Peptides against a protein of PDB entry 6RGO. Designs and how they scored, part 94

Target 1, 392 residues: chain A of PDB entry 6RGO
Amino acid sequence: MALKLLGFNQDATCFSVISSNKGVTIYNCDPFGKCFELEKSTSNDEELDFLVEMLFSTSLIAVVDKTIGASKRKKLKIVNTKRKATICELTFPHEIMDVIMNRKIICVVLKSDQIFVYDISCMKLLRTIDVRGEKLKSTSKFRNSEAVGDIGVRVSLSTDNNSILCYSSYSKSDKENAPLNDIVVFDALKCIQINVLPAVHQSNIVCIACSPDGMLMATASEKGTIIRVFKTIDTENDEPILVNEFRRGSRPSRISEMKFNHDNTLLACVGESDTIHIFALPVTTTEADANEDDTLQQSSHSLSSSINGLQYISKGLANRFGKIIVSKIPTQSQQRHVAYIKIPENAKYRIGFPKDTTNTIHICGEDGNYLVYSIPRNEVGPCTLVKSNTFD

## One batch from the design tools (peptide)

Design b1_p27_1_s4 (made by RFdiffusion4, then SolubleMPNN; from b1_p27_1, 11 letters changed)
Fold by OpenDDE base, seed 1:
Structure b1_p27_1_s4 (fold): chain B 392 residues (1-392), chain A 27 residues (1-27)
Amino acid sequence: as target 1 above (392 residues)
Amino acid sequence: ELTSNITEEDIKIIQELLKEQEELLKK
């Protein structure tokens, strides 16, 4: 059967898939099994397309049927899965491109480059963000950007209650085809812009991940060769703080999804390549514990091991993008442990990090595999398969 | 145009589901 992946929920306790014959199916990860099915509304052999966003392991889901006609693609249904009932329906002026949710907020992304921010508790509209309108305030020319094909606004929302929303925006360049290479950081509860990261890539941003606590953000461009990790809120001299820069590979490959684990120690990425990459993040010591004056004069002998580690600090990027202050990552923590998972070529996979085990990753494929891997912490190497299940 | 059919009963159902979720997080 043809499967299409929708992804994991926020805590990777469930994942959703489209089966061409059945409609939408939600699986529980542990114990593994079907927990919900949304039957196909039509007997037609049309390729099914849905957006499904689940609120953790609850019976609340947001559903968009994208299969049939421009009218259905504008409708968001809030569904109680336990009752198999639609709670409410929202209709938008344009096609829905994405839906993201936490315990406080629903964000709806439209093909018009608008983001609708709702308070989930009352389904009240808090804000409409017009990403094109903000560009037009900076650039006086209403250009019909009809030709923005597969490149739309990308969003990510923190899974915590702080509800930090990161979204891609157009650069302030007077160029006709300004790329979606800025990031705006937005407090979705207070409806305030808290930061702007200008020109974080040279090309359009195609993937964004916010950390669960909203303190970190990862970005990837259309090239998918470099992943950048920034602080979301903190700035140094009004400039964005680049925490990490990771190389996924030398060959261009689209990144479809990135996720942080729950303690911000790992960043995973998946896409069109045969490899899921897992990067180690430095533990951001919160400044609070620096006051213990533990005077232990441990005579760390100067092992001057001349590891001429590749200081490919590309000197060239610092001059042309505004002063992205690369925080001086202490040269000692250069052992970025990288783990990997090999996946079948041309199989789309989705990733999720469970809350209970920071060294575990959940993955699912359009090949019908649900896999649980253990992540090595102290070495560079392959992840170990712990559990395997199949779905149809 | 943006349209919504949300009722007070719908809001109550959402609030019940959110409360169930908060109770699950305390265990």
Scores: peptide ipSAE 0.388, ipTM 0.861, DockQ to the pose 0.839
Fold by OpenDDE base, seed 5:
Structure b1_p27_1_s4 (fold): chain B 392 residues (1-392), chain A 27 residues (1-27)
Amino acid sequence: as target 1 above (392 residues)
Amino acid sequence: ELTSNITEEDIKIIQELLKEQEELLKK
């Protein structure tokens, strides 16, 4: 059967899939099993396409039917899975491209490069963010909508109640072909812009991950060779703080998903490659544990993270819109993965980090495999398979 | 155009589900 993966929920306790024969299915991870099914309304042999966003392990889901007709692609359904009933429906002016949710908000991304931010508790619209409107204020020429390839606004939301929203925006370059290579950090509850990270890549950003606490953000471009991790809120001298630069590989490959683990110690990435990469983040030792003198000579294999900081060359003060040129970090300062998982070639996988086990990763494939891996702590190497299940 | 068909009953159901979620996190 043809499966299409939708992804894990926020805490990797469930994942959702589209089955060509059945419709949308939600699986529980532990104990493993089907917990919900949304049957297809039509007998047609049309390729099923859905967006499904879960609210953790609750019976609340947001669903968009993208399969049939322009009308359904503009409709967000809020569904109670336990009652098998639609609670409410929202209709948008444009096709829905993405839906993200936490306990406080729903964000709906449209093909118009608009982000609608809702308070989930009352389904009230808090803000409409117009990513194109910001571009149009900077660039007099409307790009004709025809070259809307797979490059749209990307979003990620913190899973905590702070509701930090990171989204890709168009660079202020006078080029008709301005890439989606800026990041905006937004407080989705207060509806305020917190930060702007200009030109974080040379090409369009195709993947963003916000940390669960909203303090970190990972970005990848269309090249998918370099992943950058930034602080979301903090700045140094009004410049964005680059925490890490990771090398996924030398060959271009699209990254489809990235995830932080619950404690921000690991970043995983998956995409079109045969390998899930897991990177270690530096533990910011909070100053508190200064006292225990335990002289365990942990051989600091100084991974000399020569974090050759992104020297944003601020060109001089005169033009207030200084082109922050991301300096080329030397290829030698780029950290590699600490762990990896080999996956079948051409299999699409999704990743999730469970909350309670920071060294465990959940993965699922369009091959019908749900797999749980243990991540090695003290060595660079393959992850160990702990559990395996199949779904259809 | 943006259209919403949300009722007060729908909002009540959402709030009940959100409350169930908060109670699950306290256990």
Scores: peptide ipSAE 0.361, ipTM 0.851, DockQ to the pose 0.840
Fold by OpenDDE base, seed 2:
Structure b1_p27_1_s4 (fold): chain B 392 residues (1-392), chain A 27 residues (1-27)
Amino acid sequence: as target 1 above (392 residues)
Amino acid sequence: ELTSNITEEDIKIIQELLKEQEELLKK
């Protein structure tokens, strides 16, 4: 059957798929099995297209039917999966492009480059963010609507209650075709802009991931060769803090999804390539345990293994990109472990990190595979397959 | 089992607020 992956929920306990014959199916990861099915409302052989966002392991889902007609693509249904009932339906002025949620907030992204921020508990509109209107205040010319290819506003929301929203914004360049290469960090609860990261890539940002705690953000451009990790809230001398720069590869390849694990020690990415990449993040040791003087002289064996993927930012390259104050990343050359998973080149995969096992990753494919991998902690290498299931 | 943390009262509140939104979109 033709499957289309919608993705994992926030804690990777469930994933959602579109089956051409059945409609939307939600699977539980452990124990593996169907937990909800939304039947196809139409007998037509039309290609099914949906947005589905699930609130963790709850009976609450947000659903957008994109299959038929411009009117349906403007409607957000909140569904109780246990009752198989629509709780509520919101209608928007424009087509819904994305929906993200946590326990506090629902964000709805429109084709108009507007972000509607709701309190989920009462479905009250807290804020409308107009990303185009912010551009118009800086640049007088609209992009012609026809040149709105697959490049829209990207968003990511922290899975915690702090509800840190990261979104792509237009650069303040006087060019009619200003790229979506700025990031805004927004407190979705307080409705306050916290930070702005200007020109984080040379081209449009196509993928954003916020950490579960909202303290880190990863970004990738259309090139998908470099992933940058920033602090969201913290600044150094009013400048953004670049924590990490990872090289996924030398060849351009679109990144479709990135995820942090629950303790911010790993960042995974997936896309059009045959490889899921997992990068190690430096553990920010909080200053508290500075007292134990244990002089373990670990011998500096310079294993010059040419890991083509880890460009350590040598001190010298800091000068060529503008005033991104690379804070004192402690020159602890902790060998950033990289793990990988090989996937079929033609299969789209989605990724999720379970909460209880920081070294485990869940993946699912449009090939009908649900796979659980163990991530190596102390070595660079392939992940180990722990469990496999199939779905239809 | 899918845990519903949404009460029938929460559902009622959500429904009332949506009725208000539909009335705002009709003006």
Scores: peptide ipSAE 0.292, ipTM 0.728, DockQ to the pose 0.039
Fold by OpenDDE base, seed 4:
Structure b1_p27_1_s4 (fold): chain B 392 residues (1-392), chain A 27 residues (1-27)
Amino acid sequence: as target 1 above (392 residues)
Amino acid sequence: ELTSNITEEDIKIIQELLKEQEELLKK
């Protein structure tokens, strides 16, 4: 049967899949098993397409049926899974491309490059962000709707109550084809723009991850060779702070998903490659008072290379030809993965970090595998498989 | 145009579900 992965919830306690025969199924991770099923509305052999966003381990889900007709693709259903009932339905002017939520906010991304921000507690619209309208103020030409290939606005939301929203925006280049290579950091509760990170990549951003606390953001471009990690709120001399630059590989490969673990010590990425990469983030140990107590406990050499924050001098030297030259970060600062998981070639996988175990990663594949891996902390190497389950 | 069929009863149901979740986080 063809499986399509929808992904993990915010704490990796559940994941959702589309089964061609059944419709949407939500699985609980531990104990492993089905916790919800949404039957397909049609008897036709049409390829099922859905968006499903689950609010943690609750009975609250947001669902978009993308299978049939332009009208259904514009409808967001809020569903109570315990009652198997639709609570409410929202209809949008354009096709829904993505839905993300936390305990406070629902964000709905449209094919029009609009982001609708809702207060979940009352389903009130707080803000409409028009990413395309911001571009049109700088560039008089509409991007023809036909050239909306795989390149749209990308979003990520913090899982905490601060509700930091990171989204890709169009650079202010006078070119008709301005790339989606800026990032906007937005307080979704207060509806305030906090920060703008200009030209974080040379090409369109295709993947964004916000940390659970909203303090960090990871970005990847269409090339998927370099991942950059920035501070979201903090700036140095009004310039963005680059915390890390990671090399996934030398060959171009699309990254489909990235996630931070719950303590911001790890960043995982997955995509079209045969490898899930896990990177270590330097823990900013606040030097709490080193009280002198001399106890010789073995220095586990955590490679806390205090990489002094390389000021990403975004000297966007607008070359005389309107090319934003992202300053070449010295290749010496590029770190490799600390851990990896091998996955089948051409199998799509999704990733999740459980809250209670910072050294564990959950993965699920369109091959019907749900896998739990332990991440090595003291060595660079493969992750160890701890648990395996299958689903259909 | 954006259309919504959300009722006050629907909002109450959402608030009850959110409250159940906040009580689970305190345990």
Scores: peptide ipSAE 0.375, ipTM 0.856, DockQ to the pose 0.823

Design b1_p27_2_s1 (made by RFdiffusion4, then SolubleMPNN)
Fold by OpenDDE base, seed 1:
Structure b1_p27_2_s1 (fold): chain B 392 residues (1-392), chain A 27 residues (1-27)
Amino acid sequence: as target 1 above (392 residues)
Amino acid sequence: SKEKEFAELLKEAREEEEKLEEELKKK
């Protein structure tokens, strides 16, 4: 059967798939099994296409049927899965490209490069962000061309109540073909722009991940070779703080999804490659523990050991885009542990981090595999398979 | 109103989530 993956929910307790025969199916991860099925509205052998966003483990889902006609692609349904009933229906002026939610906010991304921000509690529109219109206020030239390009606005939302929204924006270049290589950080509750990260890549951003607490953001371009991690809110001399730069590989490959774990110690990425990569993040000690006065005068022995740590400080980026002050990443020469999972070539996979186990990752494939892996923390190496299930 | 019914369903959904989180902490 042809499966299409929709992805995991926010806490990786459930995942959603499209089955060509059944429609949308939601699986529970533990205990593993079907928890909901949305039947096909049509008997036609048309290729099913849906957006489904689940609110954690709740009976609430947002659904967009993209299978049939331009009118249905503009319609968002909020469904109660237990009642099998549509609670709310919203119609948009343009095709829906993405839907993301947390306990407070629903964001709807349109093909027009508009983001509609809703208060989930009443489905009230809080803000319409016009990513093109914001550019036009900065650059006098209307892009008249419907750039029919596969490159649209990307979004990520924090899973917490702070509701930090990160989205890709057009560079302030007077060039008609300015890339989507800026990031805006937005407080979705207050409807305030917090930060702007200019030119975080040389090419269009195709993947964004916000941390669960909204304090970190990961970005990848269409090249997918370098992943950058920034602070979302904090700045140094009004410039963006680059916390991490990771190299996924030497070959270009599209990254389809990235996720942080719940304690911001891991970043996972998946895409068109045969490998899921898991990067260790430096533990930012929150300043709270700095007050214990423990006066241990341990002696100043000058071990000048020339640890040739691979400072992939790409010297070349410093000259052309504004001073990304790479804050002095404390030269703790701790080898950033990298874990990996091998996946079948040409199988699309999705990733999720469970809340209770920060060293565990859930993955599911269009091959019908649901897999749970343990992540090594003290070594660079493969993840260990803990559990496997199959779905159809 | 549809908004009130939606707010009640969201409340039910949150109470279900909190209960599931408490059941997970007991295992």
Scores: peptide ipSAE 0.117, ipTM 0.745, DockQ to the pose 0.611
Fold by OpenDDE base, seed 5:
Structure b1_p27_2_s1 (fold): chain B 392 residues (1-392), chain A 27 residues (1-27)
Amino acid sequence: as target 1 above (392 residues)
Amino acid sequence: SKEKEFAELLKEAREEEEKLEEELKKK
């Protein structure tokens, strides 16, 4: 059967899939098993496409039927899985491209480059962000709507209650083809812009991950060769703080998903390559309880040597228009993965980090494999398979 | 109202999550 992966929930306790014959299925990770099924409403041999966003392990899901020809592509349904009932239905002016939520906020991304921010407690609209409208104020030319293929606004939301929303925006370029290479950091609860990270890549941003606490964000462009990690809120001399620059590979390959673990010590990425890469982040030791005594010379072999500290994004040549070009970190100072998982070529995988085990990663494939891996901390190497399950 | 019914269902869903998290901590 053709499976299509939708992804893990926020804490990797569940994942969702589309089965061509059944519709949407949700699996629980531990104990492994099917917990919900949304039956296919149509007998047609149409390729099923859905957006499903779960609210953690709760009975609440957001569902969009994206199936071709469906008038439902503009409809968000909030469903209680236990009651098998639609509790809310919202209709949008444009096709829904993405839905992301936490315990406080639901964000709906439209094909119009609009982000609708709702208070989940009452489904009240808090803000409409118009990413295109901001561009049009800077550039008088409407892009013809037809040529906006697979490159839309990308979003990520912190899983905590602070509800830090990171989204891709159009750079302030007079070019008709301004890339989506700026990042805006937005407080979704207060409905205020916190920060703007200009030109974080040379091409469109295709993947964003926010840390669970909203303090870090990872970005990848269409090239997918370099991942950049930034602080979301903090700035140094009104410049974005680049924490890390990771090299995924030398060959261009699309990154489809990135995730931080719950303690912000690891960043995983997956995409069109045969390899899931896991990168170590510098532990920000909060300076507090450095009690003197424990002289344990743990000969932590020098995986630390490539953690070049907080690099200022050097102002590349600020042209007269104040465009900050993120200086490329020299290729020699680009960190590599600390761990990896080999996956089948051309298999689409999704990744999730469980809350309770910071050295464990959950992965699932369109091949019907759900796999749990242990991540090595002290050595660069392959992850160890701990558990495997299959699903249809 | 639909809003009250939604708020009650969201509350039920959160109380279910909290119970599941407590059950997982006991294993």
Scores: peptide ipSAE 0.143, ipTM 0.758, DockQ to the pose 0.527
Fold by OpenDDE base, seed 3:
Structure b1_p27_2_s1 (fold): chain B 392 residues (1-392), chain A 27 residues (1-27)
Amino acid sequence: as target 1 above (392 residues)
Amino acid sequence: SKEKEFAELLKEAREEEEKLEEELKKK
């Protein structure tokens, strides 16, 4: 049977899959088992395509049926899984490309490069963000929407109640082919733009992850060779916005998903390669006042390779936003993975970090494997398989 | 209203998550 992975929920307590024979199935991770099924509406042998976003471990899901007809691809259904009832149905002017949510906000991304931000409590529209409209105000030529290839706006939302939305935006370059290589940081609750990170990559951004608390974001381009980690908010201290640069590999390979763990100590990435990479983030010790008590410094050897190489290029080359965020970091300062998981070639995998165990990662494959790995703390090496289950 | 029904169903979904989290903390 052909499986298609939809992914884990926000806390990796559940994952969703499309089975060609059954429709959408949601599995619980612990105890492992099927918890919900949405049957396919048609007996046709058509390739099933859905978006499903689950609200944590709740009975609330957002569903988009992308299988049949242009009209269904524009409909968002909010479903209660226990009641098997549609609570709300919204129709959009364009095809839905992505849906993300937390306990406060739903964001709906359209093929038009529009982001609709809703208050989840009442499904009230708070904001429409027009990512193309911002570009068109900067460029005199209307590009026909058809000439922007398979690269749409990417989004990520913090899983906390702060509801920090990170999205890719078009560079203000006078070139007709302006890439989606800017990042906008947006407070989805207040509907305020917090920050703009210009030209974070040379090519289009294809993957974004926001940290659970919304304080960090990770980005990857079409090349997928370099992952950059940024602070979302300008700190009052002269601290660089770019906090990490990781090297996934030397060969180009698309990254499909990235996730932070719940304490912002790890970043995982998965994609078209045979390897899930896990990177260690430096613990930003907030200098809490050093009151004298001799509590044993467990020497967590944070590989705090001080990124001493951020030469402040002088004030004169002000990018259009005044900050050069990405200097050419020397390839020698690029951190490698601290841990890895080997996966089958050509198998699509999804990743999730459980809340309760910061050194555990959940993965699931289109091969029907659900796997739990332990991440090594003190050594660079392979993750250890702790639990395995199969699904169909 | 559909909004009231939605708010009630969202509340029920949250109360169910909280119960599951409490049951998991008791094991």
Scores: peptide ipSAE 0.105, ipTM 0.725, DockQ to the pose 0.539
Fold by OpenDDE base, seed 2:
Structure b1_p27_2_s1 (fold): chain B 392 residues (1-392), chain A 27 residues (1-27)
Amino acid sequence: as target 1 above (392 residues)
Amino acid sequence: SKEKEFAELLKEAREEEEKLEEELKKK
């Protein structure tokens, strides 16, 4: 059967798939099994396409029927899976491209490059962000949206209650074809823009991940060779803080998904390549107030040597035009993966990090494999397979 | 009202999640 992956929920307790024969199926990860099935309402042999966003392990899902020819591509349904009932239906002026949520906020991304931000508790519209309207009133030649493929606004939302929204925006260049290479950081609860990171890549941003706490953001461009990690809120001299620059590979390959683990110590990426890459992030020692007493001399052994290469190149070359050129970390100081998973060629995989086990990653494939891997912390190498299940 | 019904259903969904998290901690 042709499976299409929709992905993991926020805590990787569930994942959703489209089965051509059954419609949308949600699987529980532990214990492994089907927890919900949305029956196919239409007898047509049309390729099913859906957006499904699940609210953690709850009975609440957001659903968009994106099937070709469907008049429903502009409709968001909020469904209680236990009651099998539609709680809310919203209709948008344009096709829905993405839906993301947490315990507080639902964000709906439209083909018009608009982001609608809702309070989930009452489905009240808090903000409409017009990512195109932030372009100066210069010649809005509508990019004929037909010919420019899958390049639209990308979004990521923190899974915590702070509800930090990161989205791609158009560079302020007077060029008719300005790339989506700026990032805006937005407080979705307060409806305030917190930060703007200009020109974080040379080409369009195609993947964004926000950390669970909203303090970090990872970005990848169409090339997918370099991943950049920034602080979202914190700035240094009103300039964006680049925390890490990771090299996924030398060959261009699209990154489809990135995720942080729950303690911000790992970043995973997956895409069109045969390899899931896992990168270690520097542990930001928050100076927790060292209350004096307990002398436990735990010997912090020798992983110190490889981290010393992160010279904070805070020297923004302010080029004459006031554009903050994000100082490229020298190619020699680009960190590589610390761990990897080999996946079948041409199989689409999705990734998730469970909350309670920071060294574990969940993955699922359109090949019908659900796999749990252990991530090595003290060595560079392959992840170890811990559990495997199949689904159809 | 539809808003009250939605808020009740969202509350039920959260109480179900909290119970599942408590059951997982007992294993």
Scores: peptide ipSAE 0.122, ipTM 0.745, DockQ to the pose 0.502

